# Peptides against a protein of PDB entry 4N7V: the designs that were tried, part 197

Target 1, 222 residues: chain A of PDB entry 4N7V
Amino acid sequence: TLRSITSPLVAHRLKPIRQKTKKAVVSILDSEEVCVELVKEYASQEYVKEVLQISSDGNTITIYYPNGGRGFPLADRPPSPTDNISRYSFDNLPEKYWRKYQYASRFVQLVRSKSPKITYFTRYAKCILMENSPGADFEVWFYDGVKIHKTEDFIQVIEKTGKSYTLKSESEVNSLKEEIKMYMDHANEGHRICLALESIISEEERKTRSAPFFPIIIGRKP

## One batch from the design tools (peptide; made by RFdiffusion4, then SolubleMPNN)

Design b2_p29_4_s2 (from b2_p29_4, 13 letters changed)
Fold by OpenDDE base, seed 4:
Structure b2_p29_4_s2 (fold): chain B 222 residues (1-222), chain A 29 residues (1-29)
Amino acid sequence: as target 1 above (222 residues)
Amino acid sequence: SEALQEEIEKIAQELIEEHRKRVEELEEE
């Protein structure tokens, strides 16, 4: 099943973006829908032959073939759907489209990992909890130049000198010099706070059913 | 912010390059 290889993508709160390759264009629209355009070249002109339009929650996939399958000239946005539209739920998406969906999903996940959900300014750093899940990325930019990037898989440290290294285990973290541990401790505290706030704010958002509370900024740069 | 979008675009490009082979195969389906 598609679900066995990926989860429905989530594009809520993401900024519009359009990325082109030779054979495809992936976009996040103002509507927070995600589009994958399949591109063919003919006579030095690029044409969109197929479009997958995925809902912001990833659960609905609309597929259409512009101009009756003849293709539509590539533009700065996906071509509008025509009458030849197929609509699928995530769980009913034909296997032939799974790879294209996965591409969209990976792209969205990457964008989410770079999209602030919570920005938290401390005395020493700008902390950012990102939108991706599970295990949202967390970045800390210390005002003195040190940077820490936490992911579910690793912690990257960039020292003042620009020296960069990656920590992949607790033992490596424990082996850090005391100076770096101080930064790590601060980063971890900021991370804890952001996670706590995320939980509280999300719950309140659920209760009020109002406009999205995120992204949110806490504090200000000194 | 605008700067963030630029960063996202850069990273997106890196992702595309990393998965270039898979992306190129999308047309063949």
Scores: peptide ipSAE 0.032, ipTM 0.629, DockQ to the pose 0.019
Fold by OpenDDE base, seed 2:
Structure b2_p29_4_s2 (fold): chain B 222 residues (1-222), chain A 29 residues (1-29)
Amino acid sequence: as target 1 above (222 residues)
Amino acid sequence: SEALQEEIEKIAQELIEEHRKRVEELEEE
């Protein structure tokens, strides 16, 4: 099943973006829907031949072939569906479209990993919790130039000198110099606080059913 | 913000490069 390969993509709170390749265009729309366009060139003009429009929660996929399959001239946004439209749920998506969906999902996940959800300013650093899940990326930008980037898979450290290295195990973290451990401790505390805030704010959003609170900024740069 | 969009666009290019083979397969279908 598609679900065994990937989860439904989540594009909520993401800003619009449009990325063109030679034969494809991927977009996040103002509506937070995600579109994959297949592009063909004829007589020096590019045409969109197929569009996958995926809902913001990833559960609904609308597939259409612009201009009866003849294609529609490539523009600054996906062409509107007019005819020959198919609508599928995530679990009922034909296998022939799985690879295209997976591409969209990976793109969205990467965008999420670079989209701030919570920005928290401490005395020493700007801490940023990203939108991706599970295990959201966490970045710490110390005002003195040190940077720490935490992901589910690794921790990247950039020292004041510009020296950069990646840690992939607790043993490697424990073997760090004491001065670097101090930065790591601060980063971990900031991370804990951001996760706590995320939980509290999300719960409050659920209770009030108000407009989204995220992204948020806590504090200000000293 | 515009700054965020610019950064994301740069990241998108990196993603395309990282998944070049996969993207090529999608374009050939």
Scores: peptide ipSAE 0.030, ipTM 0.627, DockQ to the pose 0.018
Fold by OpenDDE base, seed 5:
Structure b2_p29_4_s2 (fold): chain B 222 residues (1-222), chain A 29 residues (1-29)
Amino acid sequence: as target 1 above (222 residues)
Amino acid sequence: SEALQEEIEKIAQELIEEHRKRVEELEEE
């Protein structure tokens, strides 16, 4: 099943973006829907031959073939769904579209990993918890130039000198220079606070049933 | 972010290529 290889994508709260590759264009729309445009080149012109439009919650996929399947000239936005429209639920998506859906999903996940959910300013750093939960990325930008990027898989450190390295285990973290450990400690504290705030705010969202509270900014840059 | 764009491009290309291969395999069978 599709579900065995990917979960429904979640594009909520993501800002619009359009990314072109040689063979495709992927977009997050103002509506938070995700569009994958499959591009073909003919006579030095690029045409959109197929479009997958995925709902913000990933559960509905609309597939259409612009201009009766002949393709529509590539533009600054996806062509409107006018021809050969098919609508599927996530669980009923034909297998031939699974990889394209996965493409969209991974793109969205990447965008989420770079989309602030909580921004927290401390005395020493700008801390950012990203949208790609669970296991959301967490970045700390120290005002003195040090940067720490935490992911589920690794921790990247960029020192003042520009030296960059990646840590993948607790032992490596423990082997850091003392000065770097101080930065790491601060980062970890900021991370803890952001996670706590996320939980509290999310609970309030659930209770109030109001518009999303995220993204949120806590504090101000000194 | 330019860096993000590059990452997106890389991932997108990889996924598209993977899809293409799979489709071709199915079409040849």
Scores: peptide ipSAE 0.026, ipTM 0.574, DockQ to the pose 0.014; fails the geometry check
Fold by OpenDDE base, seed 3:
Structure b2_p29_4_s2 (fold): chain B 222 residues (1-222), chain A 29 residues (1-29)
Amino acid sequence: as target 1 above (222 residues)
Amino acid sequence: SEALQEEIEKIAQELIEEHRKRVEELEEE
């Protein structure tokens, strides 16, 4: 099943973006829907031959073929659905479209990993908890130039000199120079605070059922 | 916001390169 490969993509709170490759264009729209445009070239002109339009919650996929499959000239936005429209739920999506859905899902997950959910300014750094889940990325931009990027899989450190390295185990973290350890301690504290705030705010958001609270900014750069 | 979008775009390209084989499969469809 498709569900065994990936979960429904989640594009809520993501800002519009359009990414073009040679054979496809993936977009997040103002509506927070996700579109995959399959591109073919003919006579030095690019045409959109197929479009997958995925709802913001990933559960509904609308597939259409512009101009009866003849294609629509590639533009700055997906063509409107007009011809040969099919609508599927996530669990009923034909296997022939699974790879294209995965393409969209991976892109959305990437965008989420770079989309701030909580921005927290400390005395020493700008801390950012991202939208991706589980194990949201966490970035700390120290005002003196040090950067720390935490993911579920690793921690990347960029020192003032521009020297960068990746830590993949707790042992490696414990072996850090004392100076860097201080940055790591601060980053970890900021991370803890952001996670705590996320939990509290999410609970209040659930209760209120109004406009989304995220993204949120806590504090201000000194 | 603009800087963030540019970074996302750059990383998106890297993601596509990493999954080149999967992209090639899409091109064959």
Scores: peptide ipSAE 0.032, ipTM 0.622, DockQ to the pose 0.018

Design b2_p29_4_s3 (from b2_p29_4, 12 letters changed)
Fold by OpenDDE base, seed 1:
Structure b2_p29_4_s3 (fold): chain B 222 residues (1-222), chain A 29 residues (1-29)
Amino acid sequence: as target 1 above (222 residues)
Amino acid sequence: MEELEKEIKEIAEKLIEELKKKEEEKKEE
């Protein structure tokens, strides 16, 4: 099943973006819908041959073939749907489109990993919890130049000298020099606080059913 | 799958570059 390969993509709160590759253009629209445009080149002109338009919650996929399958010239936005439109739910999406959906999902996840959900300014650093899930990316930009990037899989450290290294286990973290441990301790505290705030804010958001509370900025840069 | 991974990598690289550019622009403002 498609669900065994990927979960429905979630594009809520993401800003519009358009990224072109050789064979495809992926977009997050103002509506927070996600579009995958299949691009082919003919006579030095690029044409959109197929479009997958995915709802912001990932559960509805609309597929159309511009200009009756002849293609529409590539523009700065997806072409308008044609008369021949197919609509699918996530669980009913034909297998031939699974790869393209996965492509969209991975793109959205990447964008989410770079989209601030909570920005928290401490005395020593700018901390950012990102939108991706599970295990949201967490970045700490210390004002003295040290940077720490935490993901579900690793921790990247960039020292003042610009030297960078990656930690993949708790043992490696525990073996750090004392000076670096201080930065890590601060990063971990900031991370804990952001996660706690995320939980509290999300619960309040659920209760009020108001406009999205995120992204949020907490504190001020010194 | 390999082709898809290549495309995702290209997108990732472009996205990182775009984000860096935007961050630099914000610092200049």
Scores: peptide ipSAE 0.030, ipTM 0.652, DockQ to the pose 0.020
Fold by OpenDDE base, seed 2:
Parts: structure tokens; C-alpha cells; sequence
Structure b2_p29_4_s3 (fold): chain B 222 residues (1-222), chain A 29 residues (1-29)
């Protein structure tokens, strides 16, 4: 099943973006829907032959073939849905479209990993918790030039000298120089606080049933 | 913002290439 290889994509709170590749254009729309346009070139002109439009929650996929499958000239936005539109739920999506859905999902996840959910200013650093899940990316930009980037898979450190390295295990973290451990300790504390705030804010958001509280900025640069 | 868009574009291109490679490998099996 599609569910066994990926979860429904989540494009909520993402800003609109359009990225062209050689064979496809992927877009996040103002509506927070995600579009994958399949592009073919004929006589030095690019045409959109197929469009997958995915809902913001990833659960509904609309597929259409512009101009009866003849294609529509590539423009600055996806072509409007034509006649002969197919609509599928996530669990009923034909297997022939799974790869295209996976592409959209991975793109959205990448965008989420670069989209701030919580920005928190400490005395020493700007901390940012990103939108991706599970295990949201966490970045710390120290005012003295040190940078720490935490992901689910690794921790990247950039020192004042510009020296950069990646840590992939707890043993490597424990072997850090004492001076770097101080930065790591601060980063971990900032991370803990952001996660706690995320939980509290999300709960209040649920209770009020109001407009989204995220993204949020806490504190200010000293 | 321009730097972020460039990074996303580069990664997206690599992602598409990886997906194509995997599809070709499945056809050869």
C-alpha cells in the first residue's frame, strides 16, 4: 500500500513556492495545496501533460490531463483543471501515481525542514524549531558565529574558525571538546524549551479552535 | 529567501534523479 511507504503529506502553514526541474514543476499554492506538473518538451516548447493536485492534508489527490492530454504550454502557475478529472483518496490512489506522490511528499518535507515553526532568542543565540515531523530540525545560530544544526539523523557543528563536522552517534557527542560541549548544552536547552512551548501552544490552539498560532517568535535579538 | 529557493531547487533536482534511477533499476529486475 502507499501508506506502507509514505504518510500523507502535510503542507499547512507553508508559504507558496514554485520549483522547476527538467521533467517536472512542483508548487505549493496559496491554498496550501501541492501541485506536481509533468513536463514534456516538443519543438523547443515545454508542455504540461499531467497534473497531480494534492490537498493540504495530503488525503485527496486530483489528477487531470490538460487539453485532453495534448498538453498545455508551461506557465508561471499550474493549468486549471479541465474535463475528465479523476479524484482519489490517499488510500485509493492507483499505484502508477505513487512515485509522483512520493516526490511531492519528499519535497514538502524538505520545505518543512526549512520552515520556521518557533523562533526563540536566547541571551547567546537565535534558536529555530522547524515544521518537519517527526523529529523536527532544530537550528542554533550563536551570536559569536558558532552554528549547530540538529536533525533526527545527525548534528552538524560549525565552529568560529569555520571548521565544520557532523556527529552521528552519542559517543561522538560525548567526545567533543569542552568548549564545544558548552555550546551543545545551550543548544539542547533551547531545543527542550522550544519543544515544551510547541506542546503548550498546540494545546491552547486546540482549545480555542482559533486561527493558527504558528509560526511564532519568542523574545528578541539582544 | 533567494538562497533558500536555490537550495530547495538543487535538492529537488537530485530527488527526481534518484527516483528515476530507482525506476530504471526496477525495470531491469
Amino acid sequence: as target 1 above (222 residues)
Amino acid sequence: MEELEKEIKEIAEKLIEELKKKEEEKKEE
Scores: peptide ipSAE 0.033, ipTM 0.561, DockQ to the pose 0.015; fails the geometry check
Fold by OpenDDE base, seed 3:
Structure b2_p29_4_s3 (fold): chain B 222 residues (1-222), chain A 29 residues (1-29)
Amino acid sequence: as target 1 above (222 residues)
Amino acid sequence: MEELEKEIKEIAEKLIEELKKKEEEKKEE
């Protein structure tokens, strides 16, 4: 099943973006829908032959073939659906489209990992919790130039000297120099606070059903 | 924003290539 290889993508709160690759264009629209345009080149002109339009919650996939399958010239936005439109649920998506959905999902996840959900200014650093889940990326930019980037898979450290290294286990973290441990401790505290705030704010958002509370900024930029 | 777009583009291209390779390998099996 598709669910065995990926989860429904989530594009809520993401800003619009359009990225062209060799064979595809992927977009997050103002509506927070995600579009994958399959591109073919004929006589030095690029044409969109197929479009997958995925809902912001990833559960609905609309597929259409522009201009009756002849293709539509590539433009600054996906072509509008006209004829021969198919609509599928996530769990009912034909296997032939799974690869394309997975591509869209990975793209969205990447964008989410770079999209601030909570920005928290501490005495020493700018902390940023990103939108990706589970295990949201967490970045700490210390005002003195040190950077720590936490993901579910690793911790990257950039020291004042520009020296960069990656930590993949607690043992490696524990072996850090004492001066770096101080930065790590601060980063961990900021991370804890951001996670706590995310939980509280999300709960209040659910209760009020108001406009989205995220992204938020806490504290002041120095 | 430009840096972000560049990174996303590069990763997206790699993802497409990887998926193609996997499909070809599956057809040979």
Scores: peptide ipSAE 0.034, ipTM 0.558, DockQ to the pose 0.014
Fold by OpenDDE base, seed 5:
Structure b2_p29_4_s3 (fold): chain B 222 residues (1-222), chain A 29 residues (1-29)
Amino acid sequence: as target 1 above (222 residues)
Amino acid sequence: MEELEKEIKEIAEKLIEELKKKEEEKKEE
């Protein structure tokens, strides 16, 4: 099943973006829907041959073939749906489209990992908790140039010198130089605070059922 | 699957560039 290889994508709160590759263009629309345009080249012109339009919650997939399958010239936005439209639920999506859905899902997850959910300014750094889940990315941009990027899988450190390295285990973290540990300690504290605030804010959001509270900015740059 | 991973990597690189650009534009506003 599709569910065995991916979960429904979640594009809520994501800003519109359009990214082109050789074979496809992926977009997040103002509506927070996700579009995958499959691109073919003919006579040095790119044409959109197939479009997958996925709802913001990932549960509905609309597929259409522009210009009766002949393709529509690639533009700055997805072509409008034609009369030849197929609509599927996530669980009823034909297998032939699964890879394309995964493509969209991975793109969305990537965008989420770069989309601020909580921005927290400390005395020393700009801390950012991202939208991806589970295990949201957490970035700390120290005002002196040090950067720490935490993911579920690793911690990347960029030192003042520009030296960059990745830590994948607690032992590696413990082996850090003392000066770097200070940055790590600050990053971890900022992370803890962001996670705590995320929990509290999310709970209040659930209770009020009002407009989204995220993204949120806490504090200000000194 | 390998082709998809390559395309995702390409998207990732472009995305990072675009997001940086947007962040800079917001600072100018």
Scores: peptide ipSAE 0.062, ipTM 0.673, DockQ to the pose 0.022; fails the geometry check

Design b2_p29_4_s4 (from b2_p29_4, 14 letters changed)
Fold by OpenDDE base, seed 4:
Structure b2_p29_4_s4 (fold): chain B 222 residues (1-222), chain A 29 residues (1-29)
Amino acid sequence: as target 1 above (222 residues)
Amino acid sequence: DKELEEKIKEIAKKLIEEHKEKVKKLEEE
């Protein structure tokens, strides 16, 4: 199943983006929907032959073939849907479209990993919790130049000198120099606080059913 | 797709920079 290889993409709160590759254009629309345009070149002109429009929650996929399948010239936005439209739920998406959905999902996930959800200023650092899930990226930019980037898979440390290294296990973290451990401890505390705040704010958002509270900035640089 | 990943990384950098600029403006106010 598609679900066995990917989860529904989530494009909520993401800013509009349009990214072109050789064979496709991926867009996050102002509506927070995601579009994959399949591009073919003919006579030095690029045409959109197929469009997957995915809902912001990833659960609905609308597929259409511009200009009756003849294609529509590539423009600065996806072509409008035609009368030849197919609509699928995530779980009913034909396998032939799975790769294209995954393409969109990877794009969205990467954008989310770079989209601030919570920015928290401490006495020593700017902490940023990103939108991606599970295991949101967490970046800490210390005012003295040290940087820590936490992901689900690794921790990257950039020292004041610009020296960079990646930690992939707890043993490696435990082997850090004491000076670096202090930064790590602070980063971990900031991370904990951001996660706690995310939980609290999300709950309040759910209760009020109001406009999104995120992204949010807490504190200010000293 | 390495090409896509690279482009997304570029976009990501831009998003971060834009965020930094916004934060900086807020700090100046």
Scores: peptide ipSAE 0.023, ipTM 0.598, DockQ to the pose 0.028; fails the geometry check
Fold by OpenDDE base, seed 3:
Structure b2_p29_4_s4 (fold): chain B 222 residues (1-222), chain A 29 residues (1-29)
Amino acid sequence: as target 1 above (222 residues)
Amino acid sequence: DKELEEKIKEIAKKLIEEHKEKVKKLEEE
C-alpha cells in the first residue's frame, strides 16, 4: 500500500513555492495544495502533460491531463483542471502514481524542515523550531556565530571558527569540549521550551478553532 | 519571504540529487 511507504503529506502553513526540475514542477500553492506537474518539451516549448494536485492534508489527490493529454504550455502556475479529471483518496491512489506522490511528500517534508513554526529569542541565541514532524528540526543561531542544528537523526555543530561536525549518538555529545557543551545545554533548553510552547499553543488552537496561531515569534531580535 | 524561498530552493536541489535515479525514471514515464 501507499501508506506502507509514506504518510499523507501535510502542507498546512507552508508558504507558496514553485520548483522546476528537468521534466517536472513541484508547487505549493496559495491554497496550501501541492501540485506535481509532469513536463514534456515539444518544438522548444514546454508543456504540462499531467498534474497531480494534492490537498493540504495529503488525503485527496486530483489527477488531470491538460488539453485531453495534448498538454498545456508551462506557465508560472499549474494549469486549471479541465480534462480527464480523476479524484482519489490517499488509500485508493493507483500504484502508478505512488512515486510521484512520494516525491511530493519528500519535497513537502523538506520544506517543512526549513519552515519556522516557533522562533524564540533567548539572551544568547535565536532558536527556531521547524514545521516538520515527527521530530521537528531545531536550529539555534547564537549571536556570537555558533550554530547548532538538531534533527531526528543528528546534531550538527558549527563553531565560531567555521569548523563543522555532526554528532549521531549521545556518546559523541557527551564527549564534546566543555565550551561546546555550554552551547549544547543552551540549545537543549531552548528546544525544551519550544516543544512545551508548541504543545500549549496547539491545544489552545484546537480549543478555540481560531485562525492558526503559528508561526509565532517569542522575544526580540538583539 | 525571499530567505525562505532560497532555502527551499537549496533543499529542493539536494532532494533531486539524492533521488536522481528515481527522478530520472519518473521523468522517463
Scores: peptide ipSAE 0.019, ipTM 0.500, DockQ to the pose 0.018; fails the geometry check
Fold by OpenDDE base, seed 5:
Structure b2_p29_4_s4 (fold): chain B 222 residues (1-222), chain A 29 residues (1-29)
Amino acid sequence: as target 1 above (222 residues)
Amino acid sequence: DKELEEKIKEIAKKLIEEHKEKVKKLEEE
């Protein structure tokens, strides 16, 4: 099943973006829907031959073939759906479209990993908890130039000199220079606070059923 | 946030390039 290889993409709260490659264009729309445009070139002109439009929650996929399958000239936005439209749920998506869905999902996940959910200013750093899940990315930009980027898989450190390295185990973290450990300690504290706030805010959001509370900014740069 | 968008675009390009074989299959389907 598609579910065995990917979860429904989640594009909520993501800002619009359009990324073109040679063979495809992926977009997050103002509506937070995600579009994958299949691009083919004819006589030095690019045409959109197929579009997958995925709902913001990833559960509905609308597939259409612009201009009766003849293709529509590539533009700055996906072509509008025509009368030749197929609509599927995530669990009923034909296998032939699974790879395209995965492409969209990976792109969305990448965007989420760079999209602030919580921005927290401390005395020493700008801390950012990102939208991706599980294990949201967490970035700390110290005002003195040190940067720490935590992901589910690694911790990247960029020192004042620009020297960068990646830590993949607790042992490596424990082997850091004392000066770097201080930055790491601060980063970890900021991370803990952001996670706690995320939990509290999310719960309140659930209770009130109000407009999204995220993204949120806490504090200000000193 | 234009700077963020640019960063996302750069990373997205890399991600897509790394999956170029999969993208090729999409075109052939």
Scores: peptide ipSAE 0.024, ipTM 0.549, DockQ to the pose 0.018
Fold by OpenDDE base, seed 2:
Structure b2_p29_4_s4 (fold): chain B 222 residues (1-222), chain A 29 residues (1-29)
Amino acid sequence: as target 1 above (222 residues)
Amino acid sequence: DKELEEKIKEIAKKLIEEHKEKVKKLEEE
């Protein structure tokens, strides 16, 4: 099943973006829907031959073939759906479209990993918790130039000298120089605080049934 | 935020390059 390969994409709170390649265009729309346009070139003109339009929660996929499959000239936005469209739920999506859905999902996940959910200013750094899940990316930009980037898979450190390295195990983290450990400790504390705030704010959103509170900024640069 | 958008665009380009072979296959299908 598709579910055994990937989860439904989540495009909530993402800003609109359009990324063109030679063979495809992927877009996040103002509606927070995600579109994959398949592009073909004929006589030096690019045409959209197929469109997958995915709902913001990833659960509904609308597929259509512009101009009866003849294609519609590539523009600054996806072509409007025609009367001859197919609609599928995530769990009922035909296998022939799974790869295209996965492409959209990977793009959305990348955008989420670079989209701030919580920005927190400490005495020493700007801390940013991103939108991706599970294991949201966490970036710390120290005012003195040190940078730490935490992901589910690794921790990247950029020192004042510009020296950069990646840590992939607890053993490597424990082997850090003492001066770097101080930055890591601060980063970890900032991370803990951001996660705690995320939990509290999300609970308040649930209770009040209010509009989303995210993204948020806490504090200010000293 | 224009700065964020540009950063995302740059990263998106890298993602596409990394998945170049997958994109080629999508065209053939």
Scores: peptide ipSAE 0.021, ipTM 0.534, DockQ to the pose 0.018

